# Peptides against a protein of PDB entry 6B4E, part 68

Target 1, 295 residues: chain A of PDB entry 6B4E
Amino acid sequence: TNFDKISKMFWHYKDKIAQIKQDIVLPIKKADVNVRNLLSRHKRKINPKFGQLTNSNQQLFKIQNELTQLINDTKGDSLAYHWILNFIAKAVVHQAETEVRVKPESALPLGKLTLYLLVQFPELQELFMARLVKKCPFVIGFTCEIDTEKGRQNMGWKRNNENKWEDNTSYDERMGGILSLFAIITRLQLPQEFITTTSHPFPIALSWHILARICNTPLNLITNTHFVILGSWWDAAAVQFLQAYGNQASKLLILIGEELTSRMAEKKYVGAARLRILLEAWQNNNMESFPEMSP

## One batch from the design tools (peptide; made by RFdiffusion4, then SolubleMPNN)

Design b2_p15_3_s3 (from b2_p15_3, 7 letters changed)
Fold by OpenDDE base, seed 1:
Structure b2_p15_3_s3 (fold): chain B 295 residues (1-295), chain A 15 residues (1-15)
Amino acid sequence: as target 1 above (295 residues)
Amino acid sequence: SMAERAEQALKEAES
């Protein structure tokens, strides 16, 4: 019942990806040459911005302003505007797959930038979520079997040019990177300029859903990746999650850290071992969060 | 499960 809804949500976003290709990506290839040139120039300016993020809020604000201007330049053409937003959605997720996977704390500035853009440009929200779900279904707590080619594809596994599946470590790290970004977004406060006028597009409740849905996932579908992304989530959002939900949050953290790991102990998952260490650290009043950004 | 009940309670509270 509950998983039927999750499945419907999963396939909704899969359909959105197909629609984006059909309605945005393909049509722009046939658009006026001036529009194509504009988008090419903007793409070249936008793409490096995500790599220019640091632990500096000043740098973040600079990049936010630059991206805002670049995006606004496209609003005169609806197709161009949506194309740029879709490009940004893809670029942000790609940054999570490549940079955040190796430096999890980089999720914080990336998440702040992304949240700002999601609020400033609401049309980005569906584009971004569709891309997230395609790449990392864990963001909505979706899980399926990976014993089939289709199952692996649904869960975001990639194949190289030789049609070889990526190794388990690469997959785990990519999923962890994407989930870290999403977790950060859910636990961030809206920028000051939006607090009174806008609701949070991806609030902390979505983190609750991730954890709860994984806890309810049939055990035969639970893999090392589940524990890896839970660990990534923990580093990214556990402190703020506890602040938001208090005792109820504690119960859920114990469920994933103690009960779920115990039920899967026979598998000896490395990710599960790490999650248990995180639980124990918390129990010893040593829960850590990513360092705050500098001014 | 406990997690399912907790999730449902949260959904109800936010509705």
Scores: peptide ipSAE 0.091, ipTM 0.786, DockQ to the pose 0.156
Fold by OpenDDE base, seed 4:
Structure b2_p15_3_s3 (fold): chain B 295 residues (1-295), chain A 15 residues (1-15)
Amino acid sequence: as target 1 above (295 residues)
Amino acid sequence: SMAERAEQALKEAES
């Protein structure tokens, strides 16, 4: 694992966030009133769609079509188009932070929707990844110390209006929610209409990188959050990961579930305990995945 | 480490 490269990737996306603000968000404020009104209306229509997802593929397809139409309405203006995609990127991540964190299985419909949009609108990919990395650096296996304010900020910790850091539980759950979404995306097959013409934008290999990079992270930087997000990943993607990489996947699951947890046993991390339970369930042939969606 | 070797092998296979 080349941590210098990972760091460069991290900062690339941090810079991208700044660029998005400068080149997309701020300019729209000076755009034609008709464009601003259009975007405001579209924003209001788009935002509730993510909360309307259910375990139904029929409902998913309905929402996909509705969003596709709304996004296509903006393509006549490049700035408007990128603005609406950036809004969607933010909204998806926000949904992961709020809904997926409390109902992890909701990552499946959200992930399917997101993957569809990422393929249908390729310009969304960099916008989405930038938002993910900013909010949850774990998605690229980035870790830094959190003993400093800057370190906490880099790792996606939030402060309230009183400059107080969020509590550990909130941070852990939020990271878990975001990681669940990303994990789901990596293990989903492309929609049927894209399989023969498009490569997966965030393939299962990215899950491999997450696990491997965490395993290679200096132990002094490993926190409870690492185990929480590994558990979230496990629930979201372990079954499909095993299907993809077979025996090699098995070795890596043992590495995170047994070796990494053992090395950190003295810390008595709650997240590590849960991951051990997941490992044991797998060893007893009781590995579970999220329920499949209905037609 | 095993993880590093596995990651490298994956990268090589996909390159």
Scores: peptide ipSAE 0.092, ipTM 0.786, DockQ to the pose 0.161
Fold by OpenDDE base, seed 3:
Structure b2_p15_3_s3 (fold): chain B 295 residues (1-295), chain A 15 residues (1-15)
Amino acid sequence: as target 1 above (295 residues)
Amino acid sequence: SMAERAEQALKEAES
């Protein structure tokens, strides 16, 4: 693992976030009133769509079609188009932080919707990845120290209006929710209409990177959060990961589930204990996955 | 080491 390369990637996306604010978000505030009104109406229509997802493919397809039409309505203005995609990127991540954190299986319909949009609108890919890395650097296997304010900020910790850091449980759950969504996306097949003509934008190989990079992270930087997000990843993607890579996948699952947890045993991390339970379930041929969606 | 094994597994999976 080349940590210098990972660090460069992390800062690339941090710079991208700054660029998005400068080149997309701020300019729209000075745009034509008709454009601003259009985007305001679309924002109000788009926002509730992510919360309307259920375990139904029929409902998913309905929402996909509705969002497609709403996004297409903005294509006449490049700035408006990029603004609405950036809004969607933020909304999807927010849904992961709020709904997926409390109901992990909701990552499946959300992930299917997101993957569809990422393929249908390729410009969403960089916007979405930048938002993911900002909110949850674990998606690219980035870790830094959190004993400084800047370090905590880099790792996605939030402060309230009184400059108080969020509690550890809240942070862990948010990171878990975001990572669940990303893990789902990496293990989903492309929609049928794209499978023969398009490459997967965030393939299962990115799950390899997450696991391997965490295994190679200096142990003094490993926290409870690392184990929480590994557990979230496990629930979301372990079955499909094993299907994709077979014996090599098994090696990595053993490394995170047995070796890494053992090396950190003195810390008595709750997340590590849960990961051990997941490992044991797998060893007993009881590995679980999220239920498939209904028609 | 664990780090070496993880790196080797990644290389083999990507090949």
Scores: peptide ipSAE 0.106, ipTM 0.813, DockQ to the pose 0.141
Fold by OpenDDE base, seed 5:
Structure b2_p15_3_s3 (fold): chain B 295 residues (1-295), chain A 15 residues (1-15)
Amino acid sequence: as target 1 above (295 residues)
Amino acid sequence: SMAERAEQALKEAES
């Protein structure tokens, strides 16, 4: 694992966030009043759509079509188009932080919707990845120290208006929610209309990178959060990961579930204990996946 | 490490 490369990727996306603010968010404030009004209306229509997702594919397709139309309405103005995509990127990640964190299986419909949009609107990909990395650097296997304010900020820790850090449980749950979404996206097949013409923007190989990079992370930087997000990933993608890579996947699952947890046993991390349980369930031929969506 | 070797092998396979 080349950690220098990972760090460069991390800072690339941090810079991208700053660029988005400078080149997209701020300029739209000076745009034509008709454009601003259009975007305001679209924002109000788009935002509730993510909460309207259910375990129904029929409902998913309905929402996909509605969002597609709303986004297409902005294509006449490049700035407006990028603004609405950035809004969607933020909204999707926010949904992961709030809904997925408490109901992990909700990542499946959200992931399907997101993957569709990422393929349908390729410009969303960089905007979405930048937001993911900012909020949850674990998605690219980035880890730094959190014993400094800057370190915590880099790892996505939030402060409230009183400048107080969020509690550990809140942070762990948010990271787990975001990682669940990303894991789902990596293990989903492209929609049938794209599978023969388009490459997967965030393929299952990215899950491999997450696991491998965490396994190679210096042990002094490994926290409970690492095990929490690994558990979240496991629930979301382990079955499909095994299907994709077979024996090689098994080796990596054993590495995170047995070797990494054993190396950190003295810390008695709750997340590690859960991951160990998941490993043991798999060894007993009882690995579970999220239920498939209904028609 | 095993994970590092596996990651490298994956990168090579994708190239």
Scores: peptide ipSAE 0.085, ipTM 0.782, DockQ to the pose 0.158

Design b2_p15_3_s4 (from b2_p15_3, 6 letters changed)
Fold by OpenDDE base, seed 4:
Structure b2_p15_3_s4 (fold): chain B 295 residues (1-295), chain A 15 residues (1-15)
Amino acid sequence: as target 1 above (295 residues)
Amino acid sequence: SMAEAFAKAEAEANS
């Protein structure tokens, strides 16, 4: 694992966030009143859509169409278009932080919606990835120390209005939620209308990178959160990962489930205990996946 | 590491 490359990627997306603020978010505040009003109306219509997702493909397709229309309405103004995509990127990640964290299986419809939008509107890809990396660096396998304020900030820890760090449970759950969404996206097939014309923007290989990079992370940097997000990934993508890579996938699952947990056993991480349970379930031919969506 | 070796192998397979 080239950690320098990963670090460069991490900082690239951190810089992208700053660029988004400078070139998209701030300029729109100075845009004409008609554009601002349009975006305000669209924001209000878009916001509830993510919460309207269910385990129904019919409902998914409805929401996809509605969002597509709303986004297309902004294409006449490049700044407005990028602003609405950035808003969507933020909203999707926020949904992962709030809903997926408490109901992991909700990542499936959210992931399907997101993948559709990422393909339909390619400009969303960098905006979305930047937001993901900012909020959850684990999506690219980035890890740094969290014994400093800057380290915690880099790893996506939040402070409240009183500058108090969030509790460990809240952080773990948020990271798990975000990673669940990303894991789902990586293991989903492209929608039928795109499968022959477009490459997958975030393919299953990115899941491989997550696992491998975590396995190669210095042990002194491994925390409970690493095991939590690995468990979240497992629930979201392990079945499809095995289907994609076969024996090589199996070896990597054993590495994270057995070897990594064993090396960290003295820490007695709750997340590691859960991951061990997932490994054992798999060994007993009881690997579970999220239920498929209804028609 | 073992993980690095597998990652390399898969990267080559997917190229």
Scores: peptide ipSAE 0.032, ipTM 0.733, DockQ to the pose 0.163
Fold by OpenDDE base, seed 3:
Structure b2_p15_3_s4 (fold): chain B 295 residues (1-295), chain A 15 residues (1-15)
Amino acid sequence: as target 1 above (295 residues)
Amino acid sequence: SMAEAFAKAEAEANS
């Protein structure tokens, strides 16, 4: 694992966030009133759609079509188009932080919707990845120290209006929610209409990178959160990961489930204990995946 | 590391 490369990637996306603010978010505030009104209306229509997802493919397709139409309505103005896509990127990540956090299986319909949008609107890809890395650096296997204010900020920790850090449980759950979504996206097949014409924008190899990079992370930087997000990833993608990489996947699952947890046993991390349970369930031929969506 | 070894093996398999 080349950690210098990972760090460069991390800072690339941090710079991208700053660029988005400068070139998309701030300029639109000074745009023509008609454009601002259009975007305000579209924002109000788009925002509730993510919460309307269910375990139904029929409902998913309905929402896909509605969002596609709303986004297409903005393509005549490049700034408006990019603003809407950036809004969607933020909204999807927010949904992962709130809904997926408490109901991990909701990552499946959200991931399917997101993957569809990423393929249908390629300009969303960089906007979405930048937002993911900002909120949850674990998606690219980036880790830094959290004993400084800047370190915590880099790792996506939030502070309230009183400058108090969020509690550890809240942070862990948010990171787990975001990582669940990303894991789902990496293991999903492209929609049927794109399979023969488009490459997957965030393929299963990115899940491999997450696991491998965490396994190579200096042990002094490993926290309970690492195990929490690995458990979230496991629930979301382990079955499909095994299907994709076979014996090599199995070895990597053993590395995170057995070797990494054993090396950190003295810390008695609750996330590590859960990951051990997942490993043991797999060893007993009881690896579970999220239920498939209904028609 | 062990993870690096596995990553190398995967990369070789895909080459």
Scores: peptide ipSAE 0.031, ipTM 0.725, DockQ to the pose 0.152
Fold by OpenDDE base, seed 2:
Structure b2_p15_3_s4 (fold): chain B 295 residues (1-295), chain A 15 residues (1-15)
Amino acid sequence: as target 1 above (295 residues)
Amino acid sequence: SMAEAFAKAEAEANS
């Protein structure tokens, strides 16, 4: 694992966030009032759509179509188009932080919707990844120290208005929610209409990178959160990961489930205990995946 | 080491 490369990638996306603010968010505030009004209306229509997802494919397809129309309405103005995509990127990640956090299986419909949008609107890809990395650097396997304020900020820790850090449980759950969404996206197949014409924007190989990079992370930087997000990843993607990479996947699952947990046993991390349980379930031929969506 | 094990797995996956 080349950590310098990972760091460069991390900072690339951090810079992208700054660029998005400068080139998209701020300029739209100065845009024509008609454009601003259009975007405000679209924002109000788009925002609730993510919460309207269910385990129904029919409902998913309905929402896909509705969002597609709303986004297409903005294509006549490049700035408006990019603004609405950035809004969607933020909204999707927010949904992961809130809903997927408490109901991990909800990552499946959200992931399907997101993947569809990422393919339909390629400009969403960089916007979405930048938001993901900002909020949850684990999606690219980036880790830094959290014993400093800057380190915590880089790792996506939030402070409230009183400058108090969020509690560990809240952070862990948020990271788990975001990572669950990303993991789902990586293991989903493209919709049939795209599978022969388009490459997957965030393929299963990115899950490999997450696991591998965490395994190679200096142990002094490993926290409970690492195990929490690995557990979230496991629930979301382990079955499909094994299907994709076979024996090599198995080796990597053993590395995270057995070796990494064993090396950190003295810390008694709750997340590590859960990951061990997942490993044991797998060893007993009881690996589970999220339930498939209804027709 | 874990890193070595991973390196091996990565090499095998790339072969």
Scores: peptide ipSAE 0.032, ipTM 0.713, DockQ to the pose 0.134
Fold by OpenDDE base, seed 5:
Structure b2_p15_3_s4 (fold): chain B 295 residues (1-295), chain A 15 residues (1-15)
Amino acid sequence: as target 1 above (295 residues)
Amino acid sequence: SMAEAFAKAEAEANS
């Protein structure tokens, strides 16, 4: 693992967020009133769609079509198009922070929707990844110290209006929710209409990177959150990960489930205890996955 | 070591 490369990638996306604000978000405020009105209406229509997802593929397809139409309506203006995609990127991540956080299996329909949009609208990919990395650096296996204000900020910790940090449980749950979504996206196959013409934008190899990079992270930087997000990843993608990489996947699951938890045993992390239970379930041929969606 | 095991696994996965 090249940590310098990971750091460069992290800061690349941090810079991208600043660029998005400067080049997309701020300029639209000065755009023609008709464009602003269009985007306002579209925003109001788009925002509730992510919460309308269920375990139904039919409902998913309905929402996909509705969002596709709404996005296509903005293509006549490049700035408007990029603005609406950035809004969608933010909304998807927000849904992961709020809904997936409390109901991890909801990552499946959200992930399917997101993957469809990422392929249908390629310009969404960089916008989405930048938002993911900003909110949850674990998606690229980035870790830094959190004993400083800057370190906490870099790792996606939030402050309220009174500059008080969120509590550890809230942070852990948010990170778990976001990571669950990303894990699902990496393990999903492309929709049939794209499989022969397009490469997967965030393939299962990115799950490999997450696990490997965490395993190579200096132990003094490993926190309960690392184990929480590994557990979230496990629930979301472990079955499909094993299918993809076979024996090599097995080795990596043992590294995180057995070796990493053992090395950190003195810390008595609750997240580590859960991950150990997941490992044991797998060893007993009882690995569980999210249920498939209904037709 | 865990790092060595990972390095090996990563190399194998990239082949």
Scores: peptide ipSAE 0.033, ipTM 0.719, DockQ to the pose 0.143; fails the geometry check

Design b2_p15_4_s1 (from b2_p15_4, 9 letters changed)
Fold by OpenDDE base, seed 3:
Structure b2_p15_4_s1 (fold): chain B 295 residues (1-295), chain A 15 residues (1-15)
Amino acid sequence: as target 1 above (295 residues)
Amino acid sequence: SMAEKAKKAEEEANE
């Protein structure tokens, strides 16, 4: 693991967020009234779509088609198109922070929708990744110290209007929700119409990077959150990860589930205890995955 | 070490 490379990638996406604000979000406020009205109407139509997802593939396809039409309506203006994609990127991550946080299995329909949009609209990929890294740097295996305000901010901690940090449970659950979504995306197959013509934008190899980078992280930087997000990843992708990499996957699962938890045992992290339970379930041939969606 | 094992696993997955 090259930590300098990971840090460079982290700061690249932080810079991208600043660029998006400067080049997309702020300029649209000065756009003509017709463009602003169009985007306002589209925003109102798009927002409820993510909450309308169910475990139904039929409902998923309906929403995919509706969103595709709404996005295509903006293609005549490059700035409007990029603005609506950035809005979608933010909305998807927000859905992970709220709904997936409390119902992890909801990551499956959300992940399928997101993967479809990422392939259908390639410009969404950089916008989405930048938002993910800003909100949950664990998606690229980045970790820094949280003893400083800047360190906490870099790791995606939020402050309320009174400048009070969010509680540890809220942070852990948000990070778990976001990582569940990302893990699902990495393990999903491309929609049938794209399999032969397009490469997967966020393949299962990115899950490998998350696990390996966490294993190589200095132990003094490992927190309860690391174990929480590893547990969230496990529920979302462990079955498919084992299918993809076989014995090599098994070695890495043992490293996070047994070795990393054992080395941190003195901390008595609740997330670590849960990860050990997941390891034991796997060892007993009881590894669970999210239920498949209905027709 | 755990770090050495993780590095080895990463190298083997890239082949």
Scores: peptide ipSAE 0.131, ipTM 0.827, DockQ to the pose 0.143
Fold by OpenDDE base, seed 1:
Structure b2_p15_4_s1 (fold): chain B 295 residues (1-295), chain A 15 residues (1-15)
Amino acid sequence: as target 1 above (295 residues)
Amino acid sequence: SMAEKAKKAEEEANE
């Protein structure tokens, strides 16, 4: 694992967020009133759709079509188009932070929707990844110290209006929700209409990177959150990961589930205990995945 | 194939 490369990638996306603000978000505030009105209407129509997802593929396809139309309506203005995609990127990550956090299996329909949009609108990919890395740097296997204010900010910790840090449980759950979404995206197949024409934008190899990079992270930087997000990843993608990489996947699952948890045993992390339970369940031939969506 | 996937996994593990 090249940690310098990971750090460069992390800061690339941090810079991208700043660029998005300067080049997309701020300019639209000064745009023509008709453009602003269009985007306001579209924002109001788009925002509730992520909450309308269910375990139904039929409902998913309906929402996909509705969002596609709404996004296409903005293509006549490049700034408007990029603004709406950035809004969608933010909304998807927000849905992961709120809904997937409390209902991990909701990552599946959200991930399917997101993957469809990422392929249908390629310009969404960089916008989405930048938002993911900002909110949950674990998606690229980035870790830094959290003993400083800057370190906590870099790792996606939030402060309230009173400048108080969020509690550890809230942070862990948010990170777990975001990572669940990303893990689902990496293990999903492309929609049938795209399989022959497009490469997967965030393939299962990115899940490998997450696990391998965490395994190679200095132990003094490993926290309960690392184990929480590994558990979230496991629930979301372990079955498909094993199918993809076979014995090599098994080795890596043992590394995170047994070796990493053992090395950190003195910390008595709750997340580590859960990950050990997941490992043991797998060893007993009882690895579970999220239920498939209904027709 | 599984062999191709394993090779890819090894390449990713070396990162």
Scores: peptide ipSAE 0.045, ipTM 0.724, DockQ to the pose 0.532
Fold by OpenDDE base, seed 5:
Structure b2_p15_4_s1 (fold): chain B 295 residues (1-295), chain A 15 residues (1-15)
Amino acid sequence: as target 1 above (295 residues)
Amino acid sequence: SMAEKAKKAEEEANE
């Protein structure tokens, strides 16, 4: 693990967020009134669709088609197109912070929808990754100190209007929700129509990076949140990860579940205790995955 | 070490 490279990647996406604001979000406010009205209508139609997802593939396909049409309506104006994709990127991450946070299995339909959109609209990939890294830098295995205000901000901690930090539980749950979504995306197969023509934009190898980079993180920077997001990842992707990499996957699961938790035992992290339970369930041949979606 | 094992695993995953 090259931490300098990871840091450079982190700051690249931080800069990308600033660029998006300057080049997409602010300019659209000065765009033609017809374009602004179009985007306002589309925003209102798009927003509720993420909450309309269920465990039904039929419902998923309906929403995919509706979103595809709405996005295609903006392609005549490059700025409008990028604006709507950036809006979608923000909305997807927000759904992970709210719904997936409380119902992790909801990451599956959301992840399927997101992966479809990422492949159908390649320009979404950079916008989405920038938003993910800003909100949850764990998705690229980035960690820094949180004993400073800047460190907390870099790690995605929020302040309220009174400039008070969010509580630890809220932060942990938000990070878990976002990481669950990303983990699901990495372990999903491409939709059938894209398998032969397109490479996976966020493949299962990115799950390797998350786990390996956390294992290589200095122990003094490891927090309860690291174990929470590892547990979230485990629920979302461990079964498929083992299927993909076999014995090599097993080694890495043992490293996070047994070795890392043991090294941090003195901290008595609740997230670490949960991760040990997941490890033990696997050792007893009782590893569970999210239920598959209905037709 | 755990770090060395994780590094090796990451390298293998990138191949």
Scores: peptide ipSAE 0.069, ipTM 0.793, DockQ to the pose 0.154
Fold by OpenDDE base, seed 4:
Structure b2_p15_4_s1 (fold): chain B 295 residues (1-295), chain A 15 residues (1-15)
Amino acid sequence: as target 1 above (295 residues)
Amino acid sequence: SMAEKAKKAEEEANE
């Protein structure tokens, strides 16, 4: 693991967020009134769609089609198009922070929708990844100290209006929700219509990176959150990860589930305890995945 | 193949 490379990647996406603000978000405020009105209408139509997801593929396909039409309506204006994609990127991550946080299995329909959109609209990929890294650096295996204000900010900690940091539980749950979504995306197959023509934008290899990078992270930087997000990842993707990499996957699961938890045992992290339970369930041939969606 | 996947996994693990 090259941590300098990871750091550079982290800062690349941080810079991308700033660039998005300057080149997309701010300029649209000065755009033609007709464009602003169009985007306002589209925003209102798009927002509820993510909450309309269920465990039904039929419902998913309906929403995919509706969103596709709405996005296509903006393609005549490049700025409008990028603005709506950035809005979608933000909305998807927000859905992970709120809904997936409390119902992890909801990551599956959300992930399927997101993957479809990422392939259908390639310009969404950088916008989405930048938002993910800003909110949850764990998606690229980035970790820094959280003993400083800047460190906490870099790791996606939020402050309230009173400048108070969010509680640890809230942070852990948010990170888990976001990571669950990303994990799902990495383990999903491309929709049938894209398999032969397009490569997966965020393949299962990125899950490997997350796990490997966390395993190689200096132990003094490992927190309860690391174990929480590993547990979230496990629920979301461990079965498919094993299918993808076989024995190599098994080794890595043992590394995170047994070795990493053992090395950190003195900390008595609740997240670590949960991860050990997941490991034990797997060892007893009781590994579970999220239920498949209905037709 | 599984061998190719394993090799890929090793390569990815080195990052």
Scores: peptide ipSAE 0.041, ipTM 0.724, DockQ to the pose 0.581

